# Peptides against a protein of PDB entry 3OAK, part 11

Target 1, 145 residues: chain A of PDB entry 3OAK
Amino acid sequence: DDLEQYLDEKILRLKDEMNIAAQLDIDTLNKRIETGDTSLIAMQKVKLLPKVVSVLSKANLADTILDNNLLQSVRIWLEPLPDGSLPSFEIQKSLFAALNDLPVKTEHLKESGLGRVVIFYTKSKRVEAQLARLAEKLIAEWTRP

## One batch from the design tools (peptide; aimed at target 1 L81 P82 I119 F120)

Design b1_p13_1_s1 (made by RFdiffusion4, then SolubleMPNN; from b1_p13_1, 4 letters changed)
Fold by OpenDDE base, seed 1:
Structure b1_p13_1_s1 (fold): chain B 145 residues (1-145), chain A 13 residues (1-13)
Amino acid sequence: as target 1 above (145 residues)
Amino acid sequence: ADEIAKQILEESK
């Protein structure tokens, strides 16, 4: 119906915005590495984060989020950056918190690749202990009986 | 639960 279509379009627009933000940050960091200009700071994801969190937190959008594979863009946001670092602490914390309330199923983990990335966060030495525990909670929830 | 865990681990490899 009209509402369903509206929600689909809303999520797809956000998905596109997230992908663009991720790429712009990658470009910024690649240029930072190339030039040594430490004034180049990747800020696109951080700027968009409040909007992402707002959408992910709405229960009435859960089906639309999952059906349109928005989790693929969430996975992209969590991937390591060109300089070997991880996304900001705030991005990690906010996304892990938001994911905790979504009814994520195995099929969504597979089509997005999110499962593999979150497992990475449970093992990485570069991840803050607090965030590693949040990642572990997600894995436990997704694999519960 | 075991099957779900197996599927996630399989996908993660």
Scores: peptide ipSAE 0.070, ipTM 0.708, DockQ to the pose 0.076
OpenDDE base, seeds 2, 3, 4, 5: peptide ipSAE 0.044, 0.057, 0.060, 0.053; ipTM 0.685, 0.702, 0.703, 0.705; seed 5 fails the geometry check

Design b1_p13_1_s2 (made by RFdiffusion4, then SolubleMPNN; from b1_p13_1, 4 letters changed)
Fold by OpenDDE base, seed 1:
Structure b1_p13_1_s2 (fold): chain B 145 residues (1-145), chain A 13 residues (1-13)
Amino acid sequence: as target 1 above (145 residues)
Amino acid sequence: MDEIAEEILKESE
């Protein structure tokens, strides 16, 4: 199916772009730590965020998103950075909001590792209360009988 | 953390 192939390629390209953005930000922060140059700012994920949110919000891409494990890249974006800090407030908020509208199943949570990371956000004292609440909402939805 | 996550996800099946 030409449409299926097109959608797969679209999602896989985005997945690659997300992984690259995450690594570039990690490289920037590692260099910042090594050199002490506080002018180095990690901005690659923030720059790509609008595209990520746009794709995650499209209902016709839901199956393709889940089948290609795009949630693994979402998990990567939510993980702590080299200096122990968390991704920006905007990244957390936007991703949690987008995840609410996806028909995520247990198998997707396991293969992506997203379940573990979101649970972290419900417990961490470093997370803003507003975002912890969003994480709790996701966990509640995913554990519904 | 992993153990807790696995328990939660197992209950979701």
Scores: peptide ipSAE 0.040, ipTM 0.702, DockQ to the pose 0.065
OpenDDE base, seeds 2, 3, 4, 5: peptide ipSAE 0.039, 0.036, 0.040, 0.040; ipTM 0.700, 0.700, 0.701, 0.703

Design b1_p13_1_s3 (made by RFdiffusion4, then SolubleMPNN; from b1_p13_1, 4 letters changed)
Fold by OpenDDE base, seed 5:
Structure b1_p13_1_s3 (fold): chain B 145 residues (1-145), chain A 13 residues (1-13)
Amino acid sequence: as target 1 above (145 residues)
Amino acid sequence: SDKIFEEILKEAK
């Protein structure tokens, strides 16, 4: 199926782009720590965020997103950074919002590790209350009988 | 990544 192949390739490309963006930001922050150069700002994820949100919001891509484990890259984007900080408020908010409309199942949570990370956001003192509530909502939806 | 994993478990357990 030509369309299915096209969609798979599209999602896999985005997955790679997301992983690269995350690693570049990690590298930037590690260098910032090593050199003390505060002018080094990690912006790769922020730059790519609109594209990520756009893809995650498309209902016709849901199966492709889940089948290709794009949620693993979402998980990576939500993980704490080398300096101990969390991803930007906007990244957290946008991703949590986008995740609400995806038909995420237990198997997807396990293969991506997303469940564990979102649970972290419900408990971490570093998370803004507004975002902790969004994380709690996701956990409630994913664990609903 | 391993360190992040440990940090997550530390706060989320």
Scores: peptide ipSAE 0.035, ipTM 0.678, DockQ to the pose 0.133
OpenDDE base, seeds 1, 2, 3, 4: peptide ipSAE 0.032, 0.031, 0.030, 0.033; ipTM 0.666, 0.663, 0.645, 0.628

Design b1_p13_1_s4 (made by RFdiffusion4, then SolubleMPNN; from b1_p13_1 with F1M E10K E11R)
Fold by OpenDDE base, seed 4:
Structure b1_p13_1_s4 (fold): chain B 145 residues (1-145), chain A 13 residues (1-13)
Amino acid sequence: as target 1 above (145 residues)
Amino acid sequence: MDEIAEEILKRAK
């Protein structure tokens, strides 16, 4: 119906925006590596984060989020960056928190690849302890019988 | 437990 179409379009637009933000940050960091210009700072994801968090936190958007594989873009945002670093603490924290409230199922983990990335966060020595615990909580929930 | 859950559990431990 009209509402469902509106919500689909809303989520798909956000998905595109997230993917663009990720690519712009990747481009910035690749250029930083290439040129050595330390003034180049990747901030597109950070700038968009409040909007992402707002959308992920809305219960009425949960089905639309999951049906349109927005979690694929969440996964992309969590992947290591070209310089080997991880996304900012705030991005990790906010996304892990938001994921706790979503009714994520196996099919969503499969189509997004999110499960494998979150497992990485439970094991990586580069991840802060607080965030590793959040990742572990998600894994525990997703592996529940 | 589904395949993905088992895989996640295996890799997480």
Scores: peptide ipSAE 0.063, ipTM 0.692, DockQ to the pose 0.066
OpenDDE base, seeds 1, 2, 3, 5: peptide ipSAE 0.037, 0.035, 0.035, 0.037; ipTM 0.666, 0.663, 0.679, 0.653; seed 2 fails the geometry check

Design b1_p13_2 (made by RFdiffusion4)
Pose (drawn by RFdiffusion4):
Structure b1_p13_2 (pose): chain A 145 residues (1-145), chain P 13 residues (1-13)
Amino acid sequence: as target 1 above (145 residues)
Amino acid sequence: SPQELIDEAVEEY
């Protein structure tokens, strides 16, 4: 019905917006490298983050989020950038807190590649200790026999 | 390069 299509469209639009924001930040960081212009900063993901947090925090949107592979965009947002730098602390914390509340299943991890990037957060030296503990906790919730 | 960092972390895990 119309309501279900409306919700799918809402998540699909957010997915595309998230991807555009990640790609624009990557371009900015590549541009920052090719040209050593130190004033260049990547802020598109940070700008969109409140919208992403608002959608991820609604329990009644969990099915729509999971069914439409929005977690793929979340993985893109957590991936290290071309120079090896991580996204801002606010993005990391907000995304991990939202993942703690979502009923993520194996099929979602498989389709999104989210599990691979969370493992990276347990190994990275640039990740704050609290967020490493959250990442480890999530890996544990997902590697249950 | 970012993908190699993820692969390496996964292999180590």

Design b1_p13_2_s1 (made by RFdiffusion4, then SolubleMPNN; from b1_p13_2, 4 letters changed)
Fold by OpenDDE base, seed 4:
Structure b1_p13_2_s1 (fold): chain B 145 residues (1-145), chain A 13 residues (1-13)
Amino acid sequence: as target 1 above (145 residues)
Amino acid sequence: MSQELIDEAVKEA
């Protein structure tokens, strides 16, 4: 119906915005590496983060979020950056918190690849202990019988 | 099924 279409379009637009933000940050960091210009700072994801968190936190959008595989874009945002570093502490913390409230199922983990990325955060020495615990909480929830 | 995905990820990590 009209509402469902509206919500789908809303989520798909956000998904596109997220993907663009991720790519712009990757481009920025690649340029930083190539040129050595340390003044280049990747901030597109951080700028968009409040909107992402806002959308992820809305219960009425949960089905639309999951059905449109927005979690793939969440996964992309969590992936290591060109220089091998991880996304900012704030991005990790906010996304892990938001994911905790979504009814994520196995099919969503498969189609998004989110499960593999989150388990990485439970094992990586580059991850802050606080965030590793949040990742562990997600894994525990997703692997519940 | 979810555990299977996680197990695979653990092996890769």
Scores: peptide ipSAE 0.027, ipTM 0.649, DockQ to the pose 0.185
OpenDDE base, seeds 1, 2, 3, 5: peptide ipSAE 0.025, 0.025, 0.026, 0.026; ipTM 0.637, 0.660, 0.663, 0.666

Design b1_p13_2_s2 (made by RFdiffusion4, then SolubleMPNN; from b1_p13_2, 7 letters changed)
Fold by OpenDDE base, seed 4:
Structure b1_p13_2_s2 (fold): chain B 145 residues (1-145), chain A 13 residues (1-13)
Amino acid sequence: as target 1 above (145 residues)
Amino acid sequence: MSEELIEKAVKEA
């Protein structure tokens, strides 16, 4: 199926881009820590975020997103950074919102590690209350009978 | 799918 192949490739490319963005930001922050250069700002994920949100919001891509484990990259984007900080408020908010509309199943949670990370957001004192509530909403949806 | 399995999957993911 040409369409399926196209969509798979699209999602896999995005997945790769997301992973690269995450690594670049990690590298930036590690260098910031190492050098003390406070002018170094991790911005790669933020720059890519609109594209990520756009893709995640498309209903016709849901199966492709889940089948290709894009959620693993979403999980990566949500993980704490080298300096102990969390991804930007906007990243958290946007991803949580986007995740809310995806038909995430247990198998996807397992293969991506997303569940564990989202639970982290429900518990962490570093997370804004608003975002913790969004995380809680996701957990509730995923654990709903 | 049982809720318990879902919860387990979430926690162990």
Scores: peptide ipSAE 0.039, ipTM 0.704, DockQ to the pose 0.087
OpenDDE base, seeds 1, 2, 3, 5: peptide ipSAE 0.031, 0.033, 0.032, 0.031; ipTM 0.699, 0.706, 0.701, 0.694

Design b1_p13_2_s3 (made by RFdiffusion4, then SolubleMPNN; from b1_p13_2, 5 letters changed)
Fold by OpenDDE base, seed 4:
Structure b1_p13_2_s3 (fold): chain B 145 residues (1-145), chain A 13 residues (1-13)
Amino acid sequence: as target 1 above (145 residues)
Amino acid sequence: MSKELIEEAVKEY
């Protein structure tokens, strides 16, 4: 129906914006590595984060989010960066919090790859303990018998 | 989903 189509388009636009933001940040960091220009700061994901959090937090969008595999873009945002660093603390915290309220199922984890990246956060020594605990909570919820 | 199955892919990070 009209509403469903509208919501699909909204989520797909956000998905595209997220993917672009991630790539722009990757490009920035790659350039930083190549040139040594320490003034280059990757800020595109941070700039878009409030919009992402707003969308992920809307219960009325849950089905649309999951059906359109927005979690793939969430996974992309969580993956390690070219320099081996992780996304900002705020990005991790905000996304883990938002994911906690979504009715994520096995099929969504498979099609997005989100499961394996969140597991990474439970094991990585680069992750703050607070965030590792949030990641562990998600894994526990997704893998519960 | 099995946690163990998910963990098989972690080595790529």
Scores: peptide ipSAE 0.057, ipTM 0.750, DockQ to the pose 0.131
OpenDDE base, seeds 1, 2, 3, 5: peptide ipSAE 0.044, 0.048, 0.052, 0.045; ipTM 0.718, 0.740, 0.745, 0.733

Design b1_p13_2_s4 (made by RFdiffusion4, then SolubleMPNN; from b1_p13_2, 4 letters changed)
Fold by OpenDDE base, seed 1:
Structure b1_p13_2_s4 (fold): chain B 145 residues (1-145), chain A 13 residues (1-13)
Amino acid sequence: as target 1 above (145 residues)
Amino acid sequence: MPQELIEEAVREA
């Protein structure tokens, strides 16, 4: 089906873009650590965030998002950075909000590793209380009978 | 990530 193929390609391209953005930010922060140049700022994920949120919010893309394991890239974006810091407040807030409307199932959590990361956000003392509550809401929704 | 949190997430998922 032409539409199905188009949607698959769209999601897979975004998945690549997200992974590249994450790696570029990691490279920037590693260089910052190595050189001590505090003027180096990781901004690639933040720049791409509006596009990610737009795609995640489209109901007609839900099946394609889940089938192509886009949630793996969402998990990558939520992981701690080389210096131990977490992604920006805006990234956390936007992704947790977007995830709330997706019909995520157990199999998707396992294949993406997203469940492990979101649990981290419910337990970490470094996470803002507001965002910890959003993470807890997701876990409650995903683990209900 | 802390190993104990990973294990907990696996049990709940």
Scores: peptide ipSAE 0.040, ipTM 0.712, DockQ to the pose 0.255
OpenDDE base, seeds 2, 3, 4, 5: peptide ipSAE 0.031, 0.030, 0.033, 0.032; ipTM 0.679, 0.679, 0.704, 0.694

Design b1_p13_3 (made by RFdiffusion4)
Pose (drawn by RFdiffusion4):
Structure b1_p13_3 (pose): chain A 145 residues (1-145), chain P 13 residues (1-13)
Amino acid sequence: as target 1 above (145 residues)
Amino acid sequence: EDEIAEEILEEAK
């Protein structure tokens, strides 16, 4: 029905917006490298983050989020950038807190590649200790026999 | 895990 299509469209629109924001930040960081212009900063993901957090925090949107592979876009947002730098602390914390609340299943991890990037957060030396503990906790919740 | 972390960094390049 219309309501279901409306919710799918809401999540699909957010997915595309998140992808555009990640790609624009990547372009900015490549541009920052090719040209050593130190004033260049990547802020598109930070600007969109409240909208992403608002959607991820709604329990009644969990099915729609999971069914439409929005977690693929979350993985993109967590990936290290071309120079090896991580996204801002606010992005990392907000995304991990939301993942703690979502009923993520193996099929979602498979389609999103989210599990691979969370393992990276348990090994990275640039990740704050509390977020590493959250990442380890999530890996544990997902590697149950 | 180390391999995966290295693969992630390689893909980011």

Design b1_p13_3_s1 (made by RFdiffusion4, then SolubleMPNN; from b1_p13_3 with E1M E6K A12S)
Fold by OpenDDE base, seed 3:
Structure b1_p13_3_s1 (fold): chain B 145 residues (1-145), chain A 13 residues (1-13)
Amino acid sequence: as target 1 above (145 residues)
Amino acid sequence: MDEIAKEILEESK
């Protein structure tokens, strides 16, 4: 119906915005590595983060979020950057918190690849302890019988 | 290990 169509458009637009933000940050960091220009700072994901968190927190959007594979974009945001670093502490914290309230199923993990990335965060020695715990909590929730 | 956990782990391999 009209509402479903509206919600789909909303989520798909955000998905595009997230993917663009991720790519722009990657481009910035690649250029930073290539040129040595340390004034180049990747800020696109950080700038968009509040909007992402706002959408992920809306209960009425949960089905639309999952059906449109927005979690693929979340996965992309969590992957290591060209310089080998991880996304900012704030991005990790905000996304893990938001994911905790979504009714994520195995099918969503498969189509997004999110499960593999979050498992990485439970194992990495570079991840802050509190974030590793959040990642562990997600894995426990997703693998519960 | 339940089936759900196996599926996630297989995806993560």
Scores: peptide ipSAE 0.055, ipTM 0.699, DockQ to the pose 0.076
OpenDDE base, seeds 1, 2, 4, 5: peptide ipSAE 0.041, 0.039, 0.048, 0.041; ipTM 0.699, 0.689, 0.714, 0.697

Design b1_p13_3_s2 (made by RFdiffusion4, then SolubleMPNN; from b1_p13_3, 4 letters changed)
Fold by OpenDDE base, seed 3:
Formats: C-alpha cells, sequence, structure tokens
Structure b1_p13_3_s2 (fold): chain B 145 residues (1-145), chain A 13 residues (1-13)
C-alpha cells in the first residue's frame, strides 16, 4: 500500500545516505594517511548520526528497517576504519542503544553481518568497558533460545 | 544456544 511504499523509500534513502557517509569518511582517512595532511577529519557519519538514531528509534519503522537490511549499513558504520581506529564513542554508544529496541532476528544478523561485528566489540581491548557491556547485552538477546 | 550462536556468525550474501 501507499504507506508501506513510503516507508520503504524512506529507509532505502537513509541506507544510501549511510553508505555514502561511510565511504566518504573512508576516503578522507585514506587521503589523510596518503598525504599526511592531519587537517583531514572524517565527519560524515557523525553529521548523519542524529538522523540515523531518530529513524532507528521509530517503532513504526522496525519492520521496514529490518526488511530492507538497514542493519547492513549499521554494520558498515561499526567496522574499523582505514587507520585501524574504531568509529567514535558516540557512534558506538548510539547504535548499540538503538539496536536494543529492535526486534532483530537471526535472519537479519545473517543478512547484515552485524552479529560478527558486535561480537568483535565484546572482545576488543580497545573498546570502552561501557560499550563492551552493551555489545554483550545485544549478543545475549540475539542468541537466547 | 550454541546453534543460534553459530547461525549469527554466518552471513547470507
Amino acid sequence: as target 1 above (145 residues)
Amino acid sequence: SEEIAKEILEESK
């Protein structure tokens, strides 16, 4: 119906925006490494984060989010960056919090690859303890019988 | 469960 189509388009647009933001940040950091220009700062994901969080928090968008594999873009945002660093503390915190309220199923984790990335956050010594605990909570919820 | 844990480690691309 019309509403369903509208919601699909909304989520697909955001998914595209997220992917573009991630790639732009990667490009920026790669150029920073290549040129040594320390004035180059990756800011695209941070700029888009409020919109991402807003959408992820909408209960009426949950099915659309999951059906359109927006979690793949969430996974991309959580991947290590070219310089080996992790996404900002705020990005990690916001995404982990938002994921807690989504009815994520095994099929969504397989489709997006999100499960493997979140497991990484439970193990990494570079991750803040607070965020590691959030990641552990997610894994526990996703793996419960 | 262990089976579920294994499943989330798989990717369907």
Scores: peptide ipSAE 0.120, ipTM 0.751, DockQ to the pose 0.111
OpenDDE base, seeds 1, 2, 4, 5: peptide ipSAE 0.115, 0.118, 0.118, 0.117; ipTM 0.750, 0.748, 0.746, 0.749; seed 1 fails the geometry check

Design b1_p13_3_s3 (made by RFdiffusion4, then SolubleMPNN; from b1_p13_3, 4 letters changed)
Fold by OpenDDE base, seed 4:
Structure b1_p13_3_s3 (fold): chain B 145 residues (1-145), chain A 13 residues (1-13)
Amino acid sequence: as target 1 above (145 residues)
Amino acid sequence: MDEIYKEILEKAK
């Protein structure tokens, strides 16, 4: 099917872009740590965030998103950074909001590792209260019988 | 890596 193929390719391209953005930010922060150059700022994920949110919010892409394990890239974007800091508040808020509307199943959590990182957000004292509550909501929904 | 996240990953092994 032409449409199915198109959507798969679209999601896979985004997945690649997300992974690249994450790695570039990691590289930037590692360099910042190594050199002490505080002018180095990781901004690649923030730049790409609008596109990510746009894709994640489209109902017609839900199956393609889940089937291609885009949630793995979402997990990567949510993970703590090399300097121990968390992704920007905007990234956290946007991704958690998007996750709330996706029909995530146990198999998707397993293959992406998303469950573990969201649990982290329920436990970390560095997470804003509103996002911790949202993380708790997601965990509760994903663990319901 | 964050210690809390590290612990979560270790428990998952």
Scores: peptide ipSAE 0.513, ipTM 0.917, DockQ to the pose 0.211
OpenDDE base, seeds 1, 2, 3, 5: peptide ipSAE 0.506, 0.505, 0.504, 0.480; ipTM 0.915, 0.915, 0.915, 0.909

Design b1_p13_3_s4 (made by RFdiffusion4, then SolubleMPNN; from b1_p13_3 with E1M E3K A12S)
Fold by OpenDDE base, seed 2:
Structure b1_p13_3_s4 (fold): chain B 145 residues (1-145), chain A 13 residues (1-13)
Amino acid sequence: as target 1 above (145 residues)
Amino acid sequence: MDKIAEEILEESK
């Protein structure tokens, strides 16, 4: 129906925006590496983060989020950057919090690759302890009998 | 690692 179509388009637009933001940040960091210009800061994901969190937090969008594999873009945002660093503390914290309220199923984890990435956050020594605990909580919920 | 844990480690191709 009209509402379903509207919601699908909304999520697909956000998915595209997230992917673009991720790529722009990658481009910025690659340029930083190439030029040595330490004034170059990747800020596109951070700028878009409030919108992402707003959408992920809406219960009426849960099915649309999962059906359109928005979690793939969430996974992309959580992946290591070209310089080997991880996304900002705020991005990690906000996304883990948002994921906690979504009815994520195994099929969504597989089609997005999110499960593997979150497991990485439970094991990496580069991750803040607080965020590792949040990742552990997600894994526990997703693997419960 | 149980079956569910193994499944979430595997991505769709």
Scores: peptide ipSAE 0.055, ipTM 0.700, DockQ to the pose 0.117
OpenDDE base, seeds 1, 3, 4, 5: peptide ipSAE 0.038, 0.040, 0.042, 0.035; ipTM 0.693, 0.687, 0.687, 0.688

Design b1_p13_4 (made by RFdiffusion4)
Pose (drawn by RFdiffusion4):
Structure b1_p13_4 (pose): chain A 145 residues (1-145), chain P 13 residues (1-13)
Amino acid sequence: as target 1 above (145 residues)
Amino acid sequence: DPFFLDEPDLEPS
């Protein structure tokens, strides 16, 4: 019905917006490298983050989020950038907190690649200790026999 | 299945 299509469209629009924001930040960081212009900063993901957090925090949107592979975009947002730098602390913390609340299943991890990037957060030296503990906790919740 | 544990290390974008 219309309501279900409306919710799917809401999540699909957010997925595309998230992808555009991540790609624009990557372009900015490549541009920052090719040209050593130190004033260039990547802020599109930070600008969109409240909208992403608002959607991820609604329990009644969990099915729609999971069914439409929005977690693929979340994985993109957590990936290290071309120079090896991580996204801002606020993005990391907000996304991990939201993942703690979502009923993520193996099929979602498979389609999103989210598991691979969370493992990266348990090894990275640039990740704050509290966020590493959250990543380890999630890996544990997902590697149950 | 914790399949993602067998995946190679993640590289920057």

Design b1_p13_4_s1 (made by RFdiffusion4, then SolubleMPNN; from b1_p13_4, 6 letters changed)
Fold by OpenDDE base, seed 4:
Formats: C-alpha cells, sequence, structure tokens
Structure b1_p13_4_s1 (fold): chain B 145 residues (1-145), chain A 13 residues (1-13)
C-alpha cells in the first residue's frame, strides 16, 4: 500500500546515501594515502550516522530494513578502510547496538554478508575490547541453537 | 571473499 511504498522508498534512499558516504570516505582516504595530505579527513559516514541510527532504531521499519537489504550497507560501513584501519569507534558502537535490536535472521546475514564481517570483529586485534564483546554478543545471538 | 576475510569462519553466517 501507500505506507509500504513510502517506507520502501525511505529505506532505499538511506541505503543509497550510506553507500555514497562510504565511497566518499574511501575516496578521501585513498587520496590521503596517495598525496600524503593529512588534512584530508573522512567524515561522511560520521555525519550520516545519526540518521542511520535513528532509522535502525524504528520498530516500524524493521521489516522494510531487512527486506531491502539495508544490512548490506551496514556491512559496507563496518568494512576495514583502504589503510587497513577500522571505521570510527562511534560507528562501530552505534551500529552494533542497533543491530542487537533488529530481528536479524540467517537469510538476512547471507544476503548482506554482515555475519562474516561481524565475525571479523570478534577476531581482529584492532578492535576495542568493549566492541569485540558487542560483536561476540551478536554472533552468539545469531548462532543461537 | 573480501580481502580482510582471510581466516576461516563459522557457517551459516
Amino acid sequence: as target 1 above (145 residues)
Amino acid sequence: DPWFLKEPEVQPL
């Protein structure tokens, strides 16, 4: 119906915005590496983060989020950056928290590749202890017997 | 697989 269409369009727009933000940050960091210009700071994801968190926290959007594979964009945001570093602490913390409240199923994990990335966070030596614990909690929930 | 996923992982995730 009209509401479902509206929600689909809203999520798809956000998905596009997230993907663009991720790519812009990658471009910025690649340029930083290539030029040595340390004034280049990747901030697009951080700027968009409040909107992402707001959407992910809405119970009425859960089905729309999962059906439109917004988790793919969440996965993209969590992937290591060109210099091998991880996304900001705040991005990790906020996304892990938001994911904890979503009714994520195996099919969504496979479709998005999110599960594999979160497993990476449980193994990475570069992840803060508290965030590793959040990642482990998610994995435990997603692998619950 | 993505470059950063070099280690074995548990299925079905």
Scores: peptide ipSAE 0.215, ipTM 0.744, DockQ to the pose 0.098
OpenDDE base, seeds 1, 2, 3, 5: peptide ipSAE 0.214, 0.093, 0.214, 0.215; ipTM 0.746, 0.703, 0.746, 0.741

Design b1_p13_4_s2 (made by RFdiffusion4, then SolubleMPNN; from b1_p13_4, 6 letters changed)
Fold by OpenDDE base, seed 5:
Structure b1_p13_4_s2 (fold): chain B 145 residues (1-145), chain A 13 residues (1-13)
Amino acid sequence: as target 1 above (145 residues)
Amino acid sequence: DPWFLEEPEVKPL
């Protein structure tokens, strides 16, 4: 119906925006590495984060989020950056918190690749302890009998 | 389904 179509379009637009933000940040950091210009700062994901968190927190959007594989874009946002660093602390914290409230199923993990990335966060030495614990909590929820 | 618990191709940072 009209509402479902509206919600699909809303989520698909956000998905596109997230993917663009991620790519722009990658491009910025690659240019920073190539030129040595330390004034180049990747901020596109951080700028979009409040909107992402707002959408992910809405219970009425959960099915639309999962059905449209928005979690693939969440996975992309969590991947390591060209310089080997991880996304900002706030991005990690906000996304892990948002994921905790979503009814994520195995099929969503498979189609998004999110499971492997979150496992990475449980094992990485670059991840803050409190965020590693949040990642562990997610894995525990996703693997519960 | 614990498929995603397998070690990733890329080692953790």
Scores: peptide ipSAE 0.049, ipTM 0.671, DockQ to the pose 0.431
OpenDDE base, seeds 1, 2, 3, 4: peptide ipSAE 0.030, 0.032, 0.045, 0.031; ipTM 0.655, 0.669, 0.680, 0.669

Design b1_p13_4_s3 (made by RFdiffusion4, then SolubleMPNN; from b1_p13_4, 6 letters changed)
Fold by OpenDDE base, seed 3:
Structure b1_p13_4_s3 (fold): chain B 145 residues (1-145), chain A 13 residues (1-13)
Amino acid sequence: as target 1 above (145 residues)
Amino acid sequence: DPWFLDAPEVQPL
């Protein structure tokens, strides 16, 4: 119906925006490495983060989010950057928090790859302790019988 | 990124 179509278009547009933001940041950091220009700073994901968090927090969007594999874009945002660093503390914190209330199922983890990434965050010594705890909480929720 | 492929998939208990 009209509402379902509207919600699908909304989420698919955000998914595209997230993927573009991730690629722009990757391009920026690759250029930074290539040129040595330390004035180049990747900011596209940070700029879009409030919108992402807002959408992820909407209960009426949960099914649309999961059905359209928006979690794949969330996974992409959590991957290491070209310089080997992890995404900013704020991105990690905001995404882990937002994921906590989504009714994520095994099928969504498999199609997005998000589960593997979050497990990585529970094991990495580079991750802040409070964020590792958030990641562990997610894993505990997702592995419940 | 291939790095996350080293982590196991999340499985229900």
Scores: peptide ipSAE 0.222, ipTM 0.816, DockQ to the pose 0.137
OpenDDE base, seeds 1, 2, 4, 5: peptide ipSAE 0.137, 0.169, 0.143, 0.089; ipTM 0.752, 0.768, 0.760, 0.734; seed 4 fails the geometry check

